# Designs tried in a protein design run: peptides against a protein of PDB entry 4Z5W. Part 146

Target 1, 305 residues: chain A of PDB entry 4Z5W
Amino acid sequence: IPDVFLELNKLWYFSAQSNLFNGEMPRSLSNSRSISLLSLRNNTLSGQIYLNCSAMTNLTSLDLASNSFSGSIPSNLPNCLRLKTINFAKIKFIAQIPESFKNFQSLTSLSFSNSSIQNISSALEILQHCQNLKTLVLTLNFQKEELPSVPSLQFKNLKVLIIASCQLRGTVPQWLSNSPSLQLLDLSWNQLSGTIPPWLGSLNSLFYLDLSNNTFIGEIPHSLTSLQSLVSKENAVEEPSPDFPFFKKKNTNAGGLQYNQPSSFPPMIDLSYNSLNGSIWPEFGDLRQLHVLNLKNNNLSGNIP

## One batch from the design tools (peptide; made by RFdiffusion4, then SolubleMPNN)

Design b2_p22_2_s1 (from b2_p22_2, 9 letters changed)
Fold by OpenDDE base, seed 4:
Structure b2_p22_2_s1 (fold): chain B 305 residues (1-305), chain A 22 residues (1-22)
Amino acid sequence: as target 1 above (305 residues)
Amino acid sequence: SAVEATQQALANAKDQGILTVE
């Protein structure tokens, strides 16, 4: 990418995704006062990520995903006072979340999917201080760590939480009950154990639940038949979606189905590939908005309602 | 159609898959 952005003093949107750009991000781009949205996703850009947040006063969205960047996560990003959306998916940092992210009040959407992030306990302890955080994607990180169950963790405004395919141990954490606005929860492809907690059915906005491919035991909580978002058409408040797409992939090497918005996901309960027992509740018939109920590969018995 | 896209999304959602951002 040429170092010509100093003269582009009216440039508001720069999207150069899915090209063949290589080398470092140009210094004039890292100092742009005009840019609001910067997307360089799916290139071969390298070096350390550096942004001059004192200059980049209009930066609201940053997508650097699927690049060959190296080094630490930029600790100065919280100084970008308007920065809402960050996509750092597939950047191999081999790092922890910076402590400075406790002060990241502008942050609304964050993805580190498949970014070799370490220490989930520290990450969640830091990110809980982001009062405006609505979307958090941490898939394919924290390999074989324990999902913290510390009740003091609070994500008050969290709507989307995806921590899939981490081989995480532990139980469904009670601190998620402090997220009453949660719409999408994916904890699939982990080593989570224990019972599915009944308080999940109290998350009135929860329309997408994936707990598949874990080691959950016991009965399906009857409270899941009372999920209000699946019983009635709640007027989904059109909240601003993150500026990055989601992908559902069968494996890391397969092409994924692209979803531009979390609201584009079909209403779903997936509890497949666990060790759940007991009956299927007939009251799942009350979930009139439910598109997918997947209970495959469990120890369920009785009549199919 | 929007219905076909929804049906395909449903079919793909019935399959095991990992949600990622890319």
Scores: peptide ipSAE 0.248, ipTM 0.652, DockQ to the pose 0.183
Fold by OpenDDE base, seed 1:
Structure b2_p22_2_s1 (fold): chain B 305 residues (1-305), chain A 22 residues (1-22)
Amino acid sequence: as target 1 above (305 residues)
Amino acid sequence: SAVEATQQALANAKDQGILTVE
């Protein structure tokens, strides 16, 4: 990318996604006072990510996903006082989240999906201080770590939490009960154990629950039949702003179905591929907004209601 | 173990069903 952005003093939106750009991010772009939305996703950009936050006073969204950047996560990003959305998916950092992110009050949406992030305990302890954080995607990180169950963890404004395919150990953490605005929870494809906690049914905004491919035991909590967002349309949750293109791949070789918005996700309960026992509750019939109920590959018995 | 290899192969094959941000 040429170093010409000093002359582009009116440039508000720059998207150069899905091209063949290589080399480093140009210094003039890292110092742009005018840019609000920056997307360089799906290129071959390399080097250290550097943004001059004192210059980039209008930056609100940053998408650098699917590039060949190296080095540390930029610790100065909290100084970008208007920066809300960060997509760092598929950047191999091999790092922990910087402690400076405790001060990241502008942050609303963060993705490190498949970014070789380490230390989930530190990551969650840091990110809980982001008071405006609504969307957190940490899929394909923290390999074989333990999901912290520290009751003091608090994500008050969290709407979307995705921590899939980390091989995480532990149980469904009690601190999630402190997130009453949670709309989407995906903890699928971990090594989570214990019972599914009844307090999940108290998350009145929860319309998408994926706990599939874990080692959960015991009965399905009856409280899941009372999820208010799935009982009535009047509890239709405000559509979370599509801060990230979510991809639900169907096949490794098939282009993922791009879900541009979390609202494009069908209302779903997926508890498949666990060791759950007991009966299917007839009261799942009360979940009139539910599109997908997946209970396959468990130890369930009795009648199918 | 075979289970870990299957889980890793499933994690890799699950690039198919995982909610990722790409």
Scores: peptide ipSAE 0.243, ipTM 0.615, DockQ to the pose 0.347; fails the geometry check
Fold by OpenDDE base, seed 5:
Structure b2_p22_2_s1 (fold): chain B 305 residues (1-305), chain A 22 residues (1-22)
Amino acid sequence: as target 1 above (305 residues)
Amino acid sequence: SAVEATQQALANAKDQGILTVE
């Protein structure tokens, strides 16, 4: 990318995604006062990520995903006082979340999907201080770590939490009960154990639940038949979506179905590939908004109601 | 009916795969 952005003093939107750009980000781009949305996703850009946050006062969205950047996560990003959305998916950092992210009050949406992030305990302890954080995607990180269950963790405004395919151990964490605005929870493809907690059915905005491919035992909580968002249509809150797309992939190497907004996901309960027992509750018939109920590959018995 | 709704939800069940960002 040429170093000409000083001349582009009115440039508000720069999207150069899905090209063949290589080398480093140009210094003039890292100092742009005008840019609000920067997307360089799906290129071959390299070097360290550096942004002059004192200059980039209009920056609201940053998408650098699927590039060959190296080094640490930029610790100065919280100084970008208007920065809301960050997509750092598929950047191999091999790092922890910077402690400076405790001060990241502008942050609303964060993805580190498949970014070789380490120490989930530290990551969650840091990110809980981001009071405006609504979307958190941490899929394909933290390999074989333990999902912390510390009740003091608090994500008050969290709406989308995706921590899939981490081989995480532990249980469904009690601190999620402190997230009453949660709409989407994906903890699939882990090594989570214990029972599915009944308090999940109290998450009145939860329309998408994926707990598939874990080691959960016991009965399906009857409280899941009373998920208010799946009973009635009235809770369709149009909420600001993150500026990055989601992908649903059959495997890590496959092409995925692209979803531009979490609201575009079909209302779903997926509990497949566990060790759940007991019956299917007849009251699942009350979930009039439910599109997908996946209970396959469990130890369930009785009749389909 | 409750049965019909549950059967429809089960009939819609697919291997949805892994949710990621790219």
Scores: peptide ipSAE 0.265, ipTM 0.732, DockQ to the pose 0.174; fails the geometry check
Fold by OpenDDE base, seed 3:
Formats: C-alpha cells, structure tokens, sequence
Structure b2_p22_2_s1 (fold): chain B 305 residues (1-305), chain A 22 residues (1-22)
C-alpha cells in the first residue's frame, strides 16, 4: 500500500480487504486525521501494528483481521477516543490484553478470534471496565485455561459473548447473570463442567445459547423453557451491530455461514454433546420463536415431548 | 500448537460449527 494518505485529507472510509497487500501499514495511514473506517482484513500485511491515536481522531472502526502482523497488541488504542469496533481476528499476537484497555470507554465491539491471546482472567478483568462493550469475541484463545467465576466481574452492557473452542475449564460463570442485555452466549467446544445454572432462563434477551461440546451434567434447567425472547417476539432493540460479520465455521479453513448482525442468528438452544440427564421438558413447546433445539448426544431419558 | 490441535478437532467435527469473527 503506497504512503499517500497524508494528501487524502477527506478520506473517511478506506476498504482494501481481501487483496494481496504485503509489507507494513503505511505511516501516512497510521496518521490519517480524516479516516473513520479502516479495513485491511485478509491481506498479508506484516510488522507491528501502530496507530497514532492523537492524529487518528476520527477513527471509529478498525479491521486488521487475517493479516501477518506481529508483536504486541497496541496498548495506545484506548487513546483513539472514537474507536468503537476492533477486529483483530487471526492475528497471532501471543500476548495478553493490555492493561490500558481498562480505559477503553469508546470500545463497543472487540474480536480476538484465533489471535493467540493468553490469560482469560486478566482479559476479563480488564475488559469489564469497558462500559460500552456490547460484543466480545474471544474464540480460539486461552487454550486449556480456567474460565473465571469471580462474582465481581461485571459486563453490564454485554449483548454478545463468544468464547468458543478454548478448551476452557470451570463452570458457567455466575457473573454473566449480571448481564441482563445478553442476547447471544456461545461457550461451546470447551471443557466446562457442573450443572447449567437456572439463572440463564432469567436473561430475557437471550435468544441464542450454545453450550454444546462441554462436560455439563445434571438436568436441563426448567427455566430455559421461560426464556422471554423465545416465548414472545419481543421487539429486538435495533442496536447498531458491530461493523464486522460473524461466521459459523465447521473448521478454520472452511467457508462459514456469514451473519452480518446478531439478530440474523436463528434463535437457538444447543446443549448437545454433554452429559445432561433427566427429561426433555414439554414446556420447550412454549418457545414459539425457537428455531433450533439441539439436545443430541446427552444422557437424556423419558419421552420426547 | 494447542490452537492447531483445536483447529484439527474442529475440522473433524462434522455437525457443529463455532462462531468466529474473521
């Protein structure tokens, strides 16, 4: 990419995704005062990520995913006072989230999917201070760590939490009960244990629950049959979706189903591939908005309602 | 790596996909 962005004083949107760009990000681009949306995803860009946040005062969205960037996560990103959306998926950092992210009040949507992020406890302790954080995607990180259950963790405005395929140990964390706006929870493909907590059924906005491929035991909480978002067609509060799409992928190399908005996910309860026992509650029939109920590969018994 | 092992396990999972952002 040529170093010509200094002259582009009216450049608001720069999209150069899915090309063959290599080398470092141009210094003039890292100093652009006009740019609001920057997407360079799916290239071969390399070097350290550097953004001059004091210059980049209009930056609202940053997508650098699927590049060959190296080094640390840029600790100065919280100084980009308008930066809301960050996609750093598939950047191999081998790092922890910077402590400076405690101050990242503009942050609304963050993805580190498959970015070799370490220390989930520190990550969640830091990110809980991001008061505007609504979407958090941490899939394919934190390998074999323990999901912290610290009750002091608070994500008050969290709507989408995806921490899939981390081989995480622990239980469904009680601190999620303090996230009343939670719409989508994916903790699939972990080593989570214990029972599924009844308070999940109190999350009135929760329409997508994936707890599949874990080691959960006990009965399915009856409270899941009373998930309000699945009983009635609530007016989904049209909140601005993150500027990045979600992908449901069977493998990292396959094309996945693309979902541009969380609201485009089919309403789902997936509890498959666990060690759940007891009966299927007949009251799952009250979930008139539910599209997918997946209970396969459990120890369930009795009649199918 | 542990990530590569997880990726391989996912590749073998016929019926279930994971949610990612890419």
Amino acid sequence: as target 1 above (305 residues)
Amino acid sequence: SAVEATQQALANAKDQGILTVE
Scores: peptide ipSAE 0.330, ipTM 0.669, DockQ to the pose 0.261

Design b2_p22_2_s2 (from b2_p22_2, 8 letters changed)
Fold by OpenDDE base, seed 3:
Structure b2_p22_2_s2 (fold): chain B 305 residues (1-305), chain A 22 residues (1-22)
Amino acid sequence: as target 1 above (305 residues)
Amino acid sequence: SAAEATAQALATAKDQGILTTE
């Protein structure tokens, strides 16, 4: 990418995604006063990520996903006072989340999907201080770590939490009950154990629940049949979606489904590939908004209602 | 019926996949 952005003093949106750009991010771009949305995803950019937050006063969205960047996670990003959305997916950091992210009050959406992030306990302890954090994607990190159950963890405004395919141990953490605005929870493809907690059914905004491919035992909580978002069509509050798409990566080489917004996900309960027992509750029929109920590959018994 | 809705929800079970932003 040429170093010409100093002349582009009115540039608000720059998208150069899915090209063959290599080398470092241009210095003029890292110092752009005008840019609000920057997407360089799916290139071969390299070097250290550096943004001059004192210059980049209009930066609101940053997508650097799927690049060959190296070095540390930029600890100065919280100084970008308008920066809301960050996608750092598929950047091999091999690092912990910087302690400075405790001060990241502008942050609303963060993805480190498949970024070799380490220490989930530290990550969650840091990110809980981001009071405006609504979307958190941590898929394919923290391999074989324990999902912390510390009751002091609090994500008050969290709406989307995805921590899939981490081989995480532990239980469904009680601190998630402190997230009453949670709409999407994905903890699939882990090694989570214990019972599915009944308080999940009290999350009135929860329309997408994936706990599949874990080691959960016991009965399906009857409270899941009363998930308000699945009983009645609440007016989907047009919540500001992340400026980055989601992908459902299938194990088959078939292209993953792209979802531009969390609201584009079909309403779903997936509890498949666990060790759940007992019956399928007939009251799942009350979930009139439910599109997908997946209970396969469990130890369930009785009649299908 | 509630049973029909449940059966339809079960029948529409999608292939599992991992949610990412990559």
Scores: peptide ipSAE 0.472, ipTM 0.810, DockQ to the pose 0.186
Fold by OpenDDE base, seed 5:
Structure b2_p22_2_s2 (fold): chain B 305 residues (1-305), chain A 22 residues (1-22)
Amino acid sequence: as target 1 above (305 residues)
Amino acid sequence: SAAEATAQALATAKDQGILTTE
């Protein structure tokens, strides 16, 4: 990418996604006063990620996903006072989340999907201080770590939590009950154990639940038949979605089905590939908004209602 | 490796898609 962004002093939006750009990010781009949305995803950019937050006063969205950047996660990003959305997916950091992210009050959406992030306990302890955090994607990190169950963790404004395919141990953490606005929870493809907690049915905004491919035991909580978002069409005010798309990938190397917004996901309960027992509750018939109920590959018995 | 095991689990998981942003 040429170092010409000083001349582009009116540039508000720069999208150079899915090209063949290589080398480092231009210094003039890292100092742009005008850019609000920057997307360089799916290139071959390299070097250290550096942004001059004192210069980049208009930066609101940053997508650097799927690049060959090296080094540390930029600890100065919280100084970008308007920065709301960050996508750092598929950047091989091999790092922990910087402590400075405790001060990241502008942050609303963060993805580190498949970025070799380590220490989930530290990550969650840091990110809980981001009071405006609504979307958190941590898929394909924290390999074989334990999902912390510390009840003091609080994500009050969290709407989307995706921590899939981490081989995480532990149980469904009770601190999620402190997130009453949670709409989407994906903890699939882990090694989570214990019972599915009944308090999940108290999450009135929860329309998408994926707990598939774990080691859950016991009965399906009856409280899941009373999920308000699945009983009635709440006029969900379309809140601003993340400026990055989601992908449902069947394989790490395959193109996934793209979803531009969390609201584009079908209302779903997926409890498949566990060790759940007991019957299917007939009251699942009350979930008039439910599109997908997946209970396959469990130890369920009785009649199909 | 743990990453290889995860990648293999993902590769074998033909029926269930994983949510990512990549």
Scores: peptide ipSAE 0.481, ipTM 0.812, DockQ to the pose 0.276
Fold by OpenDDE base, seed 2:
Structure b2_p22_2_s2 (fold): chain B 305 residues (1-305), chain A 22 residues (1-22)
Amino acid sequence: as target 1 above (305 residues)
Amino acid sequence: SAAEATAQALATAKDQGILTTE
């Protein structure tokens, strides 16, 4: 990418995604005062990610996903006072979340999907201080770590939490009960154990629940049959979605189905590939908004009601 | 009715996949 952005003093949106750009991000781009949305996703850009936050006063969205960037996560990003959305998916950092992210009050959406992030305990302890954080994607990180269950963890405004395919151990963490606005929870493809907690049914905005491919035992909580978002059409206030799309991938190397917004996901309960027992509750029939109920590959018994 | 709704919901169960932003 040429270093010509100093002359582009009115450039508000720059999208150069899915090209063949290589080399480092231009220094003039890292110092752009005008740019609000920057997407360089799916290129071959390299070097250290550096943004001059004192210059980039209009930066609101940053998508650098699927590039060959190296080094540390930029610790100065919290100084980008308008930066809301960050997609750093598929950047091999091999790092922990910077402590400076405790001060990242502008942050609303963060993805580190498949970015070799380490220390989930530290990551969650840091990110809980991001009071405006609504979307957190941590898929394909923290391999074989323990999902912390510390009740003091609090994500008050969290709407979307995706921590899939981390081989995480532990239980469904009680601190999620402190996220009453949670709409989407994906903890699939882990090694989570214990019972599915009944308090999940108290998350009135939860329309998408994926706990599949874990080691959960016991009965399906009856409270899941009373998920308000699945009983009735929410007049959900259109909340601003993340500026990055989601992908449902069957394999890490396959193209996924693209979802531009969390609201584009079909309402779903997926509890498949566990060790759940007992009956299917007849009251699942009350979930009139439910599109997908996946209970396959469990130890369920009795009649299908 | 409940059985039919549950059966339909089960029948719509598609292939599992992981959610990413990549």
Scores: peptide ipSAE 0.470, ipTM 0.810, DockQ to the pose 0.205
Fold by OpenDDE base, seed 4:
Structure b2_p22_2_s2 (fold): chain B 305 residues (1-305), chain A 22 residues (1-22)
Amino acid sequence: as target 1 above (305 residues)
Amino acid sequence: SAAEATAQALATAKDQGILTTE
């Protein structure tokens, strides 16, 4: 990418995604005063990520996903006072979340999916201080760590939490009950155990639940048949979605189904590939908004309602 | 690598996709 962005003093949006760009990010781009949305995703950009937050006063969205960047996560990003959305997916950091992210009050959406992030306990302890954080994606990190169950963790404004395919141990953490606005929870493809907690059915905005491919035991909580978002068409206020797409991928190397907004996900309960027992509740028939109910590969018995 | 092992586990994963932003 040429170092010509000083001349582009009115540039508000720059998207150069899905090209063949290599080398480092231009210095003039990292000092742009005008840019609000920057996407360089799916290139071969390299070097250390550096942004001059004192210059980049209009930066609101940053997508650097699927690049060959190296080094540490930029600890100065909280100084970008308008920065709301960050996608750092598929960047091999081999790092922990910086402590400075405790001060990241502008942050609304963060993804580190498949970015070799370590120490989930520290990550969640830091990110709980981001009071405006609504979307958190941590898929394909924290390999074989334990999902912390510390009751003091609080994500009051969290709407989307995705921590899939981490081989995480532990149970469904009680601190998630402190997120009453949670709309999407994905903890699939882990080594989570215990029972599915009944308090999940109290999350009135929860329309997408994926707990598949774990080691959950016991009965399906009857409270899941009372999920308000799946009973009635609540006008889910179209809240501002992240400025990055989601992908449902069967393979990390394959193209997945693209979802531009979390609200475009089909309403779903997936409890498949566990060790759940008991009956299928007839009251699942009350979930008139439910598009996908997946209970396959469990130890369920009785009649199909 | 742990990422390669996870990618291979996903490649062998029965009929279910994971949510990512990549």
Scores: peptide ipSAE 0.463, ipTM 0.800, DockQ to the pose 0.253

Design b2_p22_2_s3 (from b2_p22_2, 8 letters changed)
Fold by OpenDDE base, seed 4:
Structure b2_p22_2_s3 (fold): chain B 305 residues (1-305), chain A 22 residues (1-22)
Amino acid sequence: as target 1 above (305 residues)
Amino acid sequence: SAAEATKEALANAKDQGILTVE
């Protein structure tokens, strides 16, 4: 990418995604006063990520995903006082989340999907201080770590939490009950154990639940048959979606189906590939908004209602 | 509809889909 962005003093949106750009990010781009939305996703850009947050006063969205960047996560990003959305998916940092992210009050959406992030306990302890954080994607990180169950963790405004395919150990953490606005929870493809907690059915906004491919035991909580978002068409408050797309992939190497917004996901309960027992509750018939109920590959018995 | 195509694509996106951002 040429170093000509000093002349582009009116540039508000720069999207150069899905090209063949290589080398480092231009210094003039890292110092742009005008840019609000920057997407360089799916290129071969390299080097250290550096942004001059003192210059980039209009930056609201940053997508650098699927590049060959190296080094540390930029600890100065919280100084970008308008920065809301960050996509750092598929950047191999091999790092922990910086302590400076405790001060990241502008942050609303964060993805580190498949970014070689380490120490989930530190990551969640830091990110709970982000008062405006609504979307958090941490899929394909924290390999074989334990999902912290510390009740003091609080994500009050969290709407989307995705921590899939981490081989995480532990149980469904009680601190998720402190997120009453949670709409989407994906903890699939882990090594989570214990029972599915009944308080999940109290998350009135929860329309998408994926707990598939774990080691959960016991009965399906009857409270899941009373999930308010699946019983009635609540007016889904058109809340601003993250500026990055989601992908549902069959395999890490396969092409994924692209979803531009979390609201484009079908209402779903997936509890497949566990060790759940007991009956299927007839009251699942009350979930009139439910599109997908996946209970396969469990130890369920009795009649199908 | 695009929603039906998404439903059918998700239904056809067999049982082992990983949700990611890319």
Scores: peptide ipSAE 0.267, ipTM 0.662, DockQ to the pose 0.171
Fold by OpenDDE base, seed 3:
Structure b2_p22_2_s3 (fold): chain B 305 residues (1-305), chain A 22 residues (1-22)
Amino acid sequence: as target 1 above (305 residues)
Amino acid sequence: SAAEATKEALANAKDQGILTVE
């Protein structure tokens, strides 16, 4: 990418995604005063990520995903006072979340999906201080760590939490009960154990629940039949979606289903591939907005209602 | 290695309907 962005004093949006760009990010781009949305996703960019946040005063969205960047996560990003959305998916950092992210009050949407992030306890302890954080994607990190259950963790404005395929140990963390705006929870493909907690049914905005491919035991909480977002349409909180798309990959060779907005996900309860027992509650029939109920590969018994 | 674990998890993730951001 040429180093010409100093002359582009009115450049608001720069998208150069899905090209063959290599080398480092241009220094003039890292100092752009005008740029609000920057996407360099799916290139071969390399070197260390550096942004001059004192210059980049208009930066609101940053997508650097699927590049060959190296080094540390930029600890100065919280100084980008308007930066809301960060996509760092598939950047192999091999790092922890910087402590400076405690001060990241502008942050609304963060993805580190498949970024070799370590120490989930530290990551959640840091990110809980991001009061405006609504979307958090941490899939394919923290391999074989323990999901912290510390009751002091608070994500008050969290709407989307995805921590899939981490082989995480532990239980469904009680601190999530303090996230009343939670719409989407994906903890699939972990080693989570214990029972599914009844308080999940009190999350009135929760329309997508994936707990599949874990080691959960006991009965399905009857409270899941009372999920208000799945009973009626009226509770669908339309909120501004993250600027990055979500992908549900079904097969290695299939293009993943792209979802541009969390609201575009089919309303779903997936509890498949666990060790759940007892009956299927007839009251799942009250969930008139539910598109997918997946209970396969459990120890469930009795009649199918 | 962390890279191998990530590659294996990614291989598993692809077949299994995992939500990612790319």
Scores: peptide ipSAE 0.294, ipTM 0.659, DockQ to the pose 0.220
Fold by OpenDDE base, seed 5:
Structure b2_p22_2_s3 (fold): chain B 305 residues (1-305), chain A 22 residues (1-22)
Amino acid sequence: as target 1 above (305 residues)
Amino acid sequence: SAAEATKEALANAKDQGILTVE
């Protein structure tokens, strides 16, 4: 990419995604005062990520995903006072979340999907201080770590949490009960154990629950039949989606189904591929907004209601 | 390795897709 962004003093939006750009980010781009939305996703850019946050005063969205960047996560990003959305998916950092992210008050949406992030305990302890954080995607990180169950963790404004395919151990963490605005929870493809907690049914905005491919035991909590978002339409708050799309992928090399907004996901309860027992509650019939109920590959018995 | 764990997770993911960002 040429080093000409100083001359482009009116450039508000720069999208150069899905090209063949290589080398480093040009210094003039990292110092742009005009750019609000920057997307360089799906290129071959390399080197260390550096942004001059004191210059980049208009930066609101940063998408650098699917590049060959190296080094640490830029610790100065919280100084970008308008930066809301960050997509760092598929950048192989081999790093922890910087402690400076405790001060990242502008942050609303963060993805580190498949970015070789380490230390989930530190990551969650840091990110809980991001008071405006609504979307957090941490899929394909933290390999074989333990999901922290520390009740003091608080994500008060969290709406979307995706921590799939991490081989995480532990239980469904009690601190998620402190997220009453949670709309989408995906903890699928882990090694989570214990029972599914009844307090999940108190998450009145929860319309998409994926706990599939874990080691959960016991009965399906009856409280899941009372999920208000799945009983009635009244709770569909259209909230601003992150500037990055979601993908439901069967394989890394397969084209995933692209979802531009979390609200475009079908209302779903997926508890498949666990060790759940007992009956299917007839009161699942009250969930009139539910599109997908997947209970496949469990130890369930009795009548199908 | 993280790559092997990813490959194993993907090998297991045959029936059900995972949510990710790219």
Scores: peptide ipSAE 0.290, ipTM 0.647, DockQ to the pose 0.254
Fold by OpenDDE base, seed 1:
Structure b2_p22_2_s3 (fold): chain B 305 residues (1-305), chain A 22 residues (1-22)
Amino acid sequence: as target 1 above (305 residues)
Amino acid sequence: SAAEATKEALANAKDQGILTVE
């Protein structure tokens, strides 16, 4: 990309995704005072990610996903006082979340999906201080770590939490009960154990629950039949803003189903591929907004209601 | 690395799609 962005003093949106751009991000781009939305996703850009946050005072969205960037996560990003959305998916950082992200009050949406992020405990301890954080995607990180169950963790404004395919150990953490605005929870494809906690049914905004491919035991909590977002359309939650292109991929190399918005996800309960026992509650019939109920590959018994 | 190979294997071995951002 040429170093000409100083002359483009009216440029507020720069989208150059899915091209063949290589080399480093231009210095004039990292110093742009006018740019609000920057997307360079799905290129071959390299080098260290650097943004001059003191210059980039209008930056609100940053998408650098699927590039060949190297080095550390930019610790100065919290100084970009208007920066709300960050997509760093598929950037191989091999790093922890910077401690400076405790101060990231503008942050609403963060993805590190498949970015070789380490230390989930530190990551969640840091990110809980992001008071405006609504969307958090941490899929394909933290390999074989333990999902922290620290009750003091608080994500008060969290709407979307995706921590799939990390081989995480532990249980469904009670600190999620402190997230009453949670709409989408995906903890699938981990090594999570214990019982599914009844307080999940108290998350009145929860319309998409994926706990599939874990080691959960016990009965399905009856409280899941009372998920208010799935009972009535009147409880239809405000559509989460399209922060990221979500993909449901069978394979990293396969074309995934693209979901442009979390609201484009079908209302779903997926508890498949666990060790759940007991009966299917007939009161699942009360979930009139539910599109997908997946209970396959469990130890369930009795009658299908 | 073994971690990357495990990530790819986990991503490839899934009959059910992984929810990701890309």
Scores: peptide ipSAE 0.239, ipTM 0.614, DockQ to the pose 0.220

